Peptides against a protein of PDB entry 5NXQ. Designs and how they scored, part 21

Target 1, 114 residues: chain A of PDB entry 5NXQ
Amino acid sequence: EIQIPVSMAAEEEYLRSKVLSELLTDTLENDGEMYGNENEVLAALNGAYDKALLRLFASACSDQNVEKALSLAHELKQDRALTAAVKISERAELPSLVKKINNIREARYEQQLK

## One batch from the design tools (peptide)

Design b1_p20_2_s2 (made by RFdiffusion4, then SolubleMPNN; from b1_p20_2 with F6Y E14K F17M E19K)
Fold by OpenDDE base, seed 1:
Structure b1_p20_2_s2 (fold): chain B 114 residues (1-114), chain A 20 residues (1-20)
Amino acid sequence: as target 1 above (114 residues)
Amino acid sequence: SLDEEYEELVEEAKELMEKK
């Protein structure tokens, strides 16, 4: 049995989840088809997507690669995932990254209120 | 290691997301 490195496994899951999420989104937007569970499926896919990204984010933080970590944070979809990214950044003692991620959160809050 | 500690935080985050 061959074990794939955690980072590579996370990248694979990220790509898979991203493709599935995009396919579902395109179907809803372009075809207007709804069977009653699409929102639940989308939420589940977004969860898997963000979980995979967070593993990549954690790896970037462990490498002290702030630029890569920030780029990954911008790709996160859920606020709860951004919260997790902040916690990881705090543990990594990267206060500048913490502030930048919180700025992303604040910007999204303002967008939702408009 | 730091990698292991960060992975634990990710797992904690997963648990939080699942219960919400």
Scores: peptide ipSAE 0.199, ipTM 0.778, DockQ to the pose 0.134; fails the geometry check
Fold by OpenDDE base, seed 2:
Structure b1_p20_2_s2 (fold): chain B 114 residues (1-114), chain A 20 residues (1-20)
Amino acid sequence: as target 1 above (114 residues)
Amino acid sequence: SLDEEYEELVEEAKELMEKK
């Protein structure tokens, strides 16, 4: 049996989740309501999206690719996912990345206050 | 290995996100 590298599998899942998330978002923006459970579906898709990104993020941290890791962190949607990214960064012993991710979180908090 | 530890953290995070 052919084994797919973890990073490649994560990339595939990321792309899949991203497409689905964008599709639902576009549908809501253009067509409005669907079946009455749009918010729940969107939340589920966002969760899957962030989970996939976190796998990529972990891989980037494992490779000590700080720039790639940071770029991926910016793509995370949920605060809980950013928290996970911080934890991964701490384990990867990348304190500068930890600081930068926390800055992302703080910036989003400020935007929510407006 | 470090790779295994990072994956464990991801799995932990996934579990946390699923519970919320």
Scores: peptide ipSAE 0.201, ipTM 0.780, DockQ to the pose 0.134; fails the geometry check
Fold by OpenDDE base, seed 5:
Structure b1_p20_2_s2 (fold): chain B 114 residues (1-114), chain A 20 residues (1-20)
Amino acid sequence: as target 1 above (114 residues)
Amino acid sequence: SLDEEYEELVEEAKELMEKK
């Protein structure tokens, strides 16, 4: 059986989803339309993007690389992904990272209220 | 291993994100 390292698989998916997300974003900004399905396509891409990031995040946590993990957490788009990152951080026994990610979530909550 | 456990958490998170 062909085995691919988790980090490599995550990086591949991350790059793929990131490129697609950026292309979609650029298209929406420049052309202004995606045939009426922008929200659904964007949601799907964001999901794939965050899932890929979470794999990278988990890998960073596994390496006890808090700095890298935190940087990756800042790149997460969806709140549910941040929640997942908190769970992973808790399992990794990285309370400082947990607090910092929760701070990111709180900051985004405040921005949504404005 | 820890790597496997973290991957499982990610997979769990993926499933949760897909359900909602």
Scores: peptide ipSAE 0.197, ipTM 0.777, DockQ to the pose 0.135; fails the geometry check
Fold by OpenDDE base, seed 3:
Structure b1_p20_2_s2 (fold): chain B 114 residues (1-114), chain A 20 residues (1-20)
Amino acid sequence: as target 1 above (114 residues)
Amino acid sequence: SLDEEYEELVEEAKELMEKK
């Protein structure tokens, strides 16, 4: 049995989920309706994508790589994922990262209000 | 290890996200 390093497995899942999510999103934006369940599919893909990112995020936090962690946080799509990232950052005792991620959340809230 | 602790936290976070 071949054991794949956790980081590599996470990267693979991230990339796969990212590609599928982007393709579906582009289709919805440019081609209109699909099969009637595209919103559910998109939500599922986004969930998988964010979960994969959070694993990478946690790894970055573990490495005390704040810049990498922040970059990954910007790629998160769901607010609940950002909330999870904040919790991870707090546990990692990275207050600067906590603040920056909360800024991301606030910025997205403002965009939604427009 | 720290890696294990963070992984556990991620799993906890995942569960929270799935419940919402």
Scores: peptide ipSAE 0.197, ipTM 0.781, DockQ to the pose 0.136

Design b1_p20_2_s3 (made by RFdiffusion4, then SolubleMPNN; from b1_p20_2 with F17M E18K)
Fold by OpenDDE base, seed 4:
Structure b1_p20_2_s3 (fold): chain B 114 residues (1-114), chain A 20 residues (1-20)
Amino acid sequence: as target 1 above (114 residues)
Amino acid sequence: SLDEEFEELVEEAEELMKEK
């Protein structure tokens, strides 16, 4: 039995979920028709997307690669995912990264208020 | 819930970080 590295598995899942999420999003944006379950499907895909990113994020934090971790954090879509990233950063003892991610959260919150 | 899923992921991440 061959063990697949966590980072490789996470990358595959990220790419898969990203493609599916983008395809669905594009379809909804162009078609403009809602049948009642699209939002639920999209939410599920976004969840899978962010979870995959968080695995990559955790790996980057483990490697003490703050720049890579921050780049990945910017790709997260959901606020709850950013919260998870903060928790991971705290566990990794990366306070500078924590601050930067919280800045992302605050910026997005302000944008939603406008 | 999604929140629970993310918490599980955090736990997994913590374990991963401990391994290194």
Scores: peptide ipSAE 0.078, ipTM 0.695, DockQ to the pose 0.805
Fold by OpenDDE base, seed 3:
Structure b1_p20_2_s3 (fold): chain B 114 residues (1-114), chain A 20 residues (1-20)
Amino acid sequence: as target 1 above (114 residues)
Amino acid sequence: SLDEEFEELVEEAEELMKEK
């Protein structure tokens, strides 16, 4: 039995989830057809997408690669995923990254208020 | 819940960081 490296598996799942999410989003925006369950499917895909990203994020933090970790954090879609990223950053003892991720969260809150 | 799933993910991430 061949074991797939964790990083490789995480990247594969991330790419798969990202592509499907983008394709669905584009279809809804460009075709304008709704069948009633697209939002539910999209939410499920976003969940899988963020989970895959968080695994990559954790790997970047373990490597002390703050720039890569921050770039990945910007790609997270759900607020609860950003919260998880903050917790991971705290455990990795990366306070500068914690601050930057909290800034992302605050910026998104402000956008929702508009 | 989704919150619980993310908490589990954080725990898994912490274990991965210990191994590296």
Scores: peptide ipSAE 0.085, ipTM 0.686, DockQ to the pose 0.743
Fold by OpenDDE base, seed 1:
Structure b1_p20_2_s3 (fold): chain B 114 residues (1-114), chain A 20 residues (1-20)
Amino acid sequence: as target 1 above (114 residues)
Amino acid sequence: SLDEEFEELVEEAEELMKEK
C-alpha cells in the first residue's frame, strides 16, 4: 500500500471541497434553483473545506511558517474553524499569529452586526 | 512528533465542529 503524505492529501481535499463549494454557490446565486438539499450539501462541503484547510494550517504552524498559516486562516469560512486555528496557533507558541487570527474573527463579527 | 500533535489538534477541532 502506498501512503500519500498528509500535506498532499490535505491539499487535494481542500481543492476538491473548494471547487465543489464554489460551484454550488454559483448555481444558487445565478440560477436560484432549489431542489431541497442544496443548503445541506453546501454546509457539508464548507465543513470539509475548513477541515482540509485546518490540516494545511497545522502543517504550516508546524513548519513555523507564520505567513503561510495566516494566509490559510483568511480562507477559513466558519468562525468555529478560526477558533480551531487559534488553538493550534497557541499550541505552536505563535502569539502574533493568535492575535492576527483573532483580529480576523473580530472583523467578521463587526460585519455581521452591520 | 510535532506533525502528529497538530493532527491530533485538527481531530479535536473536527469533533468540536460536529457538536455545532
Scores: peptide ipSAE 0.122, ipTM 0.733, DockQ to the pose 0.134
Fold by OpenDDE base, seed 2:
Structure b1_p20_2_s3 (fold): chain B 114 residues (1-114), chain A 20 residues (1-20)
Amino acid sequence: as target 1 above (114 residues)
Amino acid sequence: SLDEEFEELVEEAEELMKEK
């Protein structure tokens, strides 16, 4: 059996999760229809989305591609995913990236205070 | 290898994001 490279598999899963998340979000925002489980489904989709992104992020860090890694970090939705990205960056010995990701987290905290 | 370490961190992240 042909094995798909990890990065390609992650990209495919990312795109799939992103599309599904966007579809559900649009339904909730535009149609307002609720069937009782949409919030749980959305949470699950967001989880899958961030997990896929983190794999891409790890790959970028492995390649020492700081610009790509940072761009991916901005796409992460959950704070716990950003925390994971920080850990990956630390292991990759990319202190500047660590600082920038922490800045993203802090900015989101500030937004939540509004 | 670094690749292995990063994958381990991703797995750790997945555990952190596991639904409870």
Scores: peptide ipSAE 0.124, ipTM 0.735, DockQ to the pose 0.132

Design b1_p20_2_s4 (made by RFdiffusion4, then SolubleMPNN; from b1_p20_2 with L2F D3E F6L E8K E19K)
Fold by OpenDDE base, seed 1:
Structure b1_p20_2_s4 (fold): chain B 114 residues (1-114), chain A 20 residues (1-20)
Amino acid sequence: as target 1 above (114 residues)
Amino acid sequence: SFEEELEKLVEEAEELFEKK
């Protein structure tokens, strides 16, 4: 049995999900055709994407690499994923990272209100 | 669900931290 390191598996899944999500987004924007299921597919891809990112994020937190963790947090798409990142940061006892991620969330909230 | 998966991920992260 071939065992792939967790970090490598997470990176591969992240890249795959990212590419597929971007391709689907571009397709929808370019052709304008929607058949009703594209939004569901996109949501599923975004979920997989954020999940993969969060695994990388957790790894960065485990390494106490706050800069890398923060960079990854900026790539998260869904608010609920940012919430998960905050929880992970709290468990990692990285209060500075918690504050910075909350700032990201607040910034996105303000953007949505405009 | 996605939410359950995130909760599981948080739990996995906690275990990872404990191993360090």
Scores: peptide ipSAE 0.172, ipTM 0.792, DockQ to the pose 0.759
Fold by OpenDDE base, seed 3:
Structure b1_p20_2_s4 (fold): chain B 114 residues (1-114), chain A 20 residues (1-20)
Amino acid sequence: as target 1 above (114 residues)
Amino acid sequence: SFEEELEKLVEEAEELFEKK
């Protein structure tokens, strides 16, 4: 069995999820509704997408690459994924990153309230 | 659930930190 590093596996899954998400989005924009389960499909894709990003995020944290980690956090779509990123950052003992991710989350909250 | 999956991911991340 070939063991693949977490970061490589995450990159593969991220790219796959991203491509599929974009493809589905484009299809919906141009062709309208598909089979009536579009929202469920999108939710599943977003979940896989964020999970892949979080694996990359964890790897970046492990490397103490705060800038890369922050960039990845900006790409996260779901609030619960940002929460997970905060937890990972805390465990990685990166308080500056924790603050910056919380700022992202707060900014999104404010936008949702408008 | 998704939340459970994320928690597992966090735990996996902790293990990565310990191994490094």
Scores: peptide ipSAE 0.172, ipTM 0.792, DockQ to the pose 0.824; fails the geometry check
Fold by OpenDDE base, seed 2:
Structure b1_p20_2_s4 (fold): chain B 114 residues (1-114), chain A 20 residues (1-20)
Amino acid sequence: as target 1 above (114 residues)
Amino acid sequence: SFEEELEKLVEEAEELFEKK
């Protein structure tokens, strides 16, 4: 058996979840009909997507690659995922990244209020 | 739950930081 490096496995998971999420979204927009549980499926896919991203994010933080970590944080969809990213950043002792992620979070709150 | 999964992920990250 070939053991795949954690980073490569995380990237594969991210890409797979991203593709599935996009496909489902496009299907809903273009076809509009599925099996009647579309919202639950979308929520599950979004969860998997963010989870995969967070693994990549954690890896970037461990490498002290703030630029990559921040870029990944921008791709997160759910607020709870951003919260997790903040926690990971805190554990990584990257206060500047914490602040920048919180700014992303606040910006999204403001956009939702419009 | 999703929250529990994220918490576990944070814990895994902490372990990763410790190893490096």
Scores: peptide ipSAE 0.133, ipTM 0.734, DockQ to the pose 0.756
Fold by OpenDDE base, seed 4:
Structure b1_p20_2_s4 (fold): chain B 114 residues (1-114), chain A 20 residues (1-20)
Amino acid sequence: as target 1 above (114 residues)
Amino acid sequence: SFEEELEKLVEEAEELFEKK
């Protein structure tokens, strides 16, 4: 059996999830309202999207590529995904990255309070 | 290994995403 490299699988899932999430988001924005299970669908898509990003993020951390990891972290949508990114960064012994990701979280918290 | 531990962290995150 041919094994698919983890990085390739993650990239494929990221692209697929990103496209679907963007298409659905654009549709909902055009309609101006959300009905039925649309919020649940969006949450599921965002979850898949962030999961794919986290795999790429973990790979970047493994390579000690802080700039790439930080770039990926900025693309994360859910706070819980940022929390996971912090944990991964801590395990990767990248304290500078931990601080930068926490700054992202703090900034988003402040935006939510406004 | 370090890589295995990262994979575990990602898996834990995935489980969190599945929780509603």
Scores: peptide ipSAE 0.162, ipTM 0.764, DockQ to the pose 0.132

## One batch from the design tools (peptide)

Design b1_p21_1 (made by RFdiffusion4)
Fold by OpenDDE base, seed 4:
Structure b1_p21_1 (fold): chain B 114 residues (1-114), chain A 21 residues (1-21)
Amino acid sequence: as target 1 above (114 residues)
Amino acid sequence: SSKETFLEDAEKIIEEYAESL
């Protein structure tokens, strides 16, 4: 049995989720509605997108590639996904990355308050 | 290995996130 590397599987899921999320977002922006459930569909797609990113993020952390991990964290859409990234960073014993991700969260909070 | 253990722990965190959706 051939085992697929975790990084390759994560990359595939990321690409799939990214394409679907972008296509649906563009459709909603241009056409305006999805039969009254567009917000729920978008939330589900964003969740899948962030889930895929978190796996890539974990892989980067395992390689001690803080720069790549931080770049991936910036691509996360949901605050709860950033929270998950913080937890993963703590497990990876990367305190500098924890601080940087928390800075991302704080910046987004400030933007939402405006 | 330590990396394998880390990735397992990370996956648990990711699954907890996914279940919260």
Scores: peptide ipSAE 0.700, ipTM 0.957, DockQ to the pose 0.798
Fold by OpenDDE base, seed 1:
Structure b1_p21_1 (fold): chain B 114 residues (1-114), chain A 21 residues (1-21)
Amino acid sequence: as target 1 above (114 residues)
Amino acid sequence: SSKETFLEDAEKIIEEYAESL
């Protein structure tokens, strides 16, 4: 059995999920021709996308690479995923990263209220 | 190792997130 390093596997899954999510989004925005379950499919893809991204985020935290971790956090789509990133940052004992991710969440909250 | 333990803990957090999907 061939075992792929966790970081490489996470990158592969992230890229796959990202491409699929973007393709579906483009189709909805440009064509509007999708099956009746298009929203459910998009939600599932976004979930898989964020899950893969969180694994990359955890890897960056383990390397104490705060800059990379923060960049990855900006790519997260769901608020619940940002919450997970905060928890991971706390476990990594990176309080500055915790604050910066919470700032991302607050900024998105403000945008939703406008 | 400490790093490996951290990654295991992080994976638990990620799985908790995944369960909420």
Scores: peptide ipSAE 0.703, ipTM 0.957, DockQ to the pose 0.775
Fold by OpenDDE base, seed 3:
Structure b1_p21_1 (fold): chain B 114 residues (1-114), chain A 21 residues (1-21)
Amino acid sequence: as target 1 above (114 residues)
Amino acid sequence: SSKETFLEDAEKIIEEYAESL
């Protein structure tokens, strides 16, 4: 039995989810509607994508690499994932990172209001 | 270790996120 390191597994899942999400998005944009469940599929892919990112984010926090953690947070697609990132940052006792992630959330809220 | 404990706590947060989807 081969045990894969957590970071490697997270990176693999991130890349896989990212590729699939991008392919689906491109298909919808270029070829139109699919079979009526494309939004559900996309949501599931985005969920897996963010989940993988959050594991990378947690790893960065454990290394106290705030800049890397913040960069990863910017890649998160869902607000609920950003909320999770805030919680992780709080556990890591990185208040500056918490503030910066909340700024990301606020910026996205403002964008949605436009 | 502290790092290990943190990562375990983080994983719990991530799982809670995943369950909310």
Scores: peptide ipSAE 0.703, ipTM 0.957, DockQ to the pose 0.854
Fold by OpenDDE base, seed 2:
Structure b1_p21_1 (fold): chain B 114 residues (1-114), chain A 21 residues (1-21)
Amino acid sequence: as target 1 above (114 residues)
Amino acid sequence: SSKETFLEDAEKIIEEYAESL
């Protein structure tokens, strides 16, 4: 069996899940209902997408690349994924990144209130 | 190494996230 580096595997999974999530989203916006379980499928794809992103995020944190980590955090879709990113940032001892991610969460809360 | 330990801890956090799906 060929071993694939973790970073490469994470990048591939991220790109694949991103494409699938975007395609499904576009399909739902344009064509509506498909099989009656579209929302569940979309949620699963978004979950996989964020999971892959979090692995890339952790890698960036391990490299002390705060700028890249923050950029990746902005791409996270789910609030609970942002929560995971905060936890990872805390473990990385990057308090400035923790604050910035919490600012992202607060901004999204404000947008939801509009 | 410290980096490896961190990545292991991060993976545990990610798995906890995944289990909440």
Scores: peptide ipSAE 0.703, ipTM 0.957, DockQ to the pose 0.852; fails the geometry check

Design b1_p21_1_s1 (made by RFdiffusion4, then SolubleMPNN; from b1_p21_1, 8 letters changed)
Fold by OpenDDE base, seed 3:
Structure b1_p21_1_s1 (fold): chain B 114 residues (1-114), chain A 21 residues (1-21)
Amino acid sequence: as target 1 above (114 residues)
Amino acid sequence: SEKEKFLEESEEIIKEYEASL
């Protein structure tokens, strides 16, 4: 049995989740309704998507690649995922990254208030 | 190694995130 590195597995899951999420979104935009549980399906896909990203994020942090980590953080969809990214950054002892991710969160909060 | 420990801790954080879904 060949063990797949966590990073590679995460990339695969990320790509899969991203494609499916985009496909679902496009379908909803074109046809409106699909199966009657579109929101639930989309939420599940987003959850898996962010989970995969978080693993990539952790990998980037472990490499001390702050720029890559930040780029990945920008791709996170859910606030709770950003919270997880902050926690990971704290463990990585990357305070600058923590600050930047919190800025992302704050910016999104402000956008929601509009 | 420290890297391995970090990745393990990160995985626990991710599990906590997943549990919140």
Scores: peptide ipSAE 0.716, ipTM 0.963, DockQ to the pose 0.779
Fold by OpenDDE base, seed 1:
Structure b1_p21_1_s1 (fold): chain B 114 residues (1-114), chain A 21 residues (1-21)
Amino acid sequence: as target 1 above (114 residues)
Amino acid sequence: SEKEKFLEESEEIIKEYEASL
């Protein structure tokens, strides 16, 4: 069995999930509802999207590429995914990255209050 | 290796995230 490198597999899944998520979102905004199941589809796509990003994030952390890791964290959509990123950063012993990701979370919390 | 171990641990974290969906 052919084993694909984790980074390559993650990149493929990220791009696929990102494109599908954006296309679906645009369709809903312009063409209307999708038979009442659009929210479920979006949730599934967002989950896959963030999952792929987290794998890329872990890879970046393993390379000690903090700037790349942070950029990827900004692309995460769900708070629970940011929580996962924090856990990964802690295990990578990157406290500065942990703080910056928590700042992202706090900023999003504040936006929810507005 | 340490890198491999880290990636394995990260994968477990990601699995935990996935299970929460």
Scores: peptide ipSAE 0.716, ipTM 0.963, DockQ to the pose 0.776
Fold by OpenDDE base, seed 5:
Structure b1_p21_1_s1 (fold): chain B 114 residues (1-114), chain A 21 residues (1-21)
Amino acid sequence: as target 1 above (114 residues)
Amino acid sequence: SEKEKFLEESEEIIKEYEASL
């Protein structure tokens, strides 16, 4: 068995989680029926999705690739994941990225209030 | 290295996130 590089492993997990999350989301939106466990499954998939993204995000930060990091942050679904991204950005000493991610959060807050 | 330390700290943050799920 050969160990897969961290970045490649993260990308694979991201793609897998993204596909599954999208498939489930589409099914729920199209059918409009909830069968009890569907919300739980969706939450788990979204969690895994954002977790994978956060690892990619951290990698981008480690490369000082602010543009890539910001792009990845936009793909995060959950606010708590954005919070994690802010923390990672702070540790990376990237204050401009911190501000931009907080702007993403603010924008989403405003959308939820509507 | 500093990069390795950063990635380790990031992983801890991600674990904290995971624990919140």
Scores: peptide ipSAE 0.718, ipTM 0.963, DockQ to the pose 0.783
Fold by OpenDDE base, seed 4:
Structure b1_p21_1_s1 (fold): chain B 114 residues (1-114), chain A 21 residues (1-21)
Amino acid sequence: as target 1 above (114 residues)
Amino acid sequence: SEKEKFLEESEEIIKEYEASL
């Protein structure tokens, strides 16, 4: 049995989820409705997308690659995923990263209020 | 290793996130 590194598996899942999410979004924007369950499909894809990103994020943190970790955090779509990223950063003892991710959250909160 | 322990703990956090979906 061939073992696939966690990081490699996470990257593959991220790319897959990203492509599917983008394609579905574009389809809905251009064609309107799709099968009548598009909202459920989008929610599932977004969840999987952020989950994959979080694994990449954890890997970056373990490498002490703050720049990469922050870049990945910016790609997270859901606030609950950002919350998870903060928790991971705290465990990694990267307070500067914690602050920067919280800044992302605050910025998105402000945008939602507009 | 410490890295392995960190990744394991991170997986638990990710599972918590997944459970919240």
Scores: peptide ipSAE 0.718, ipTM 0.963, DockQ to the pose 0.788

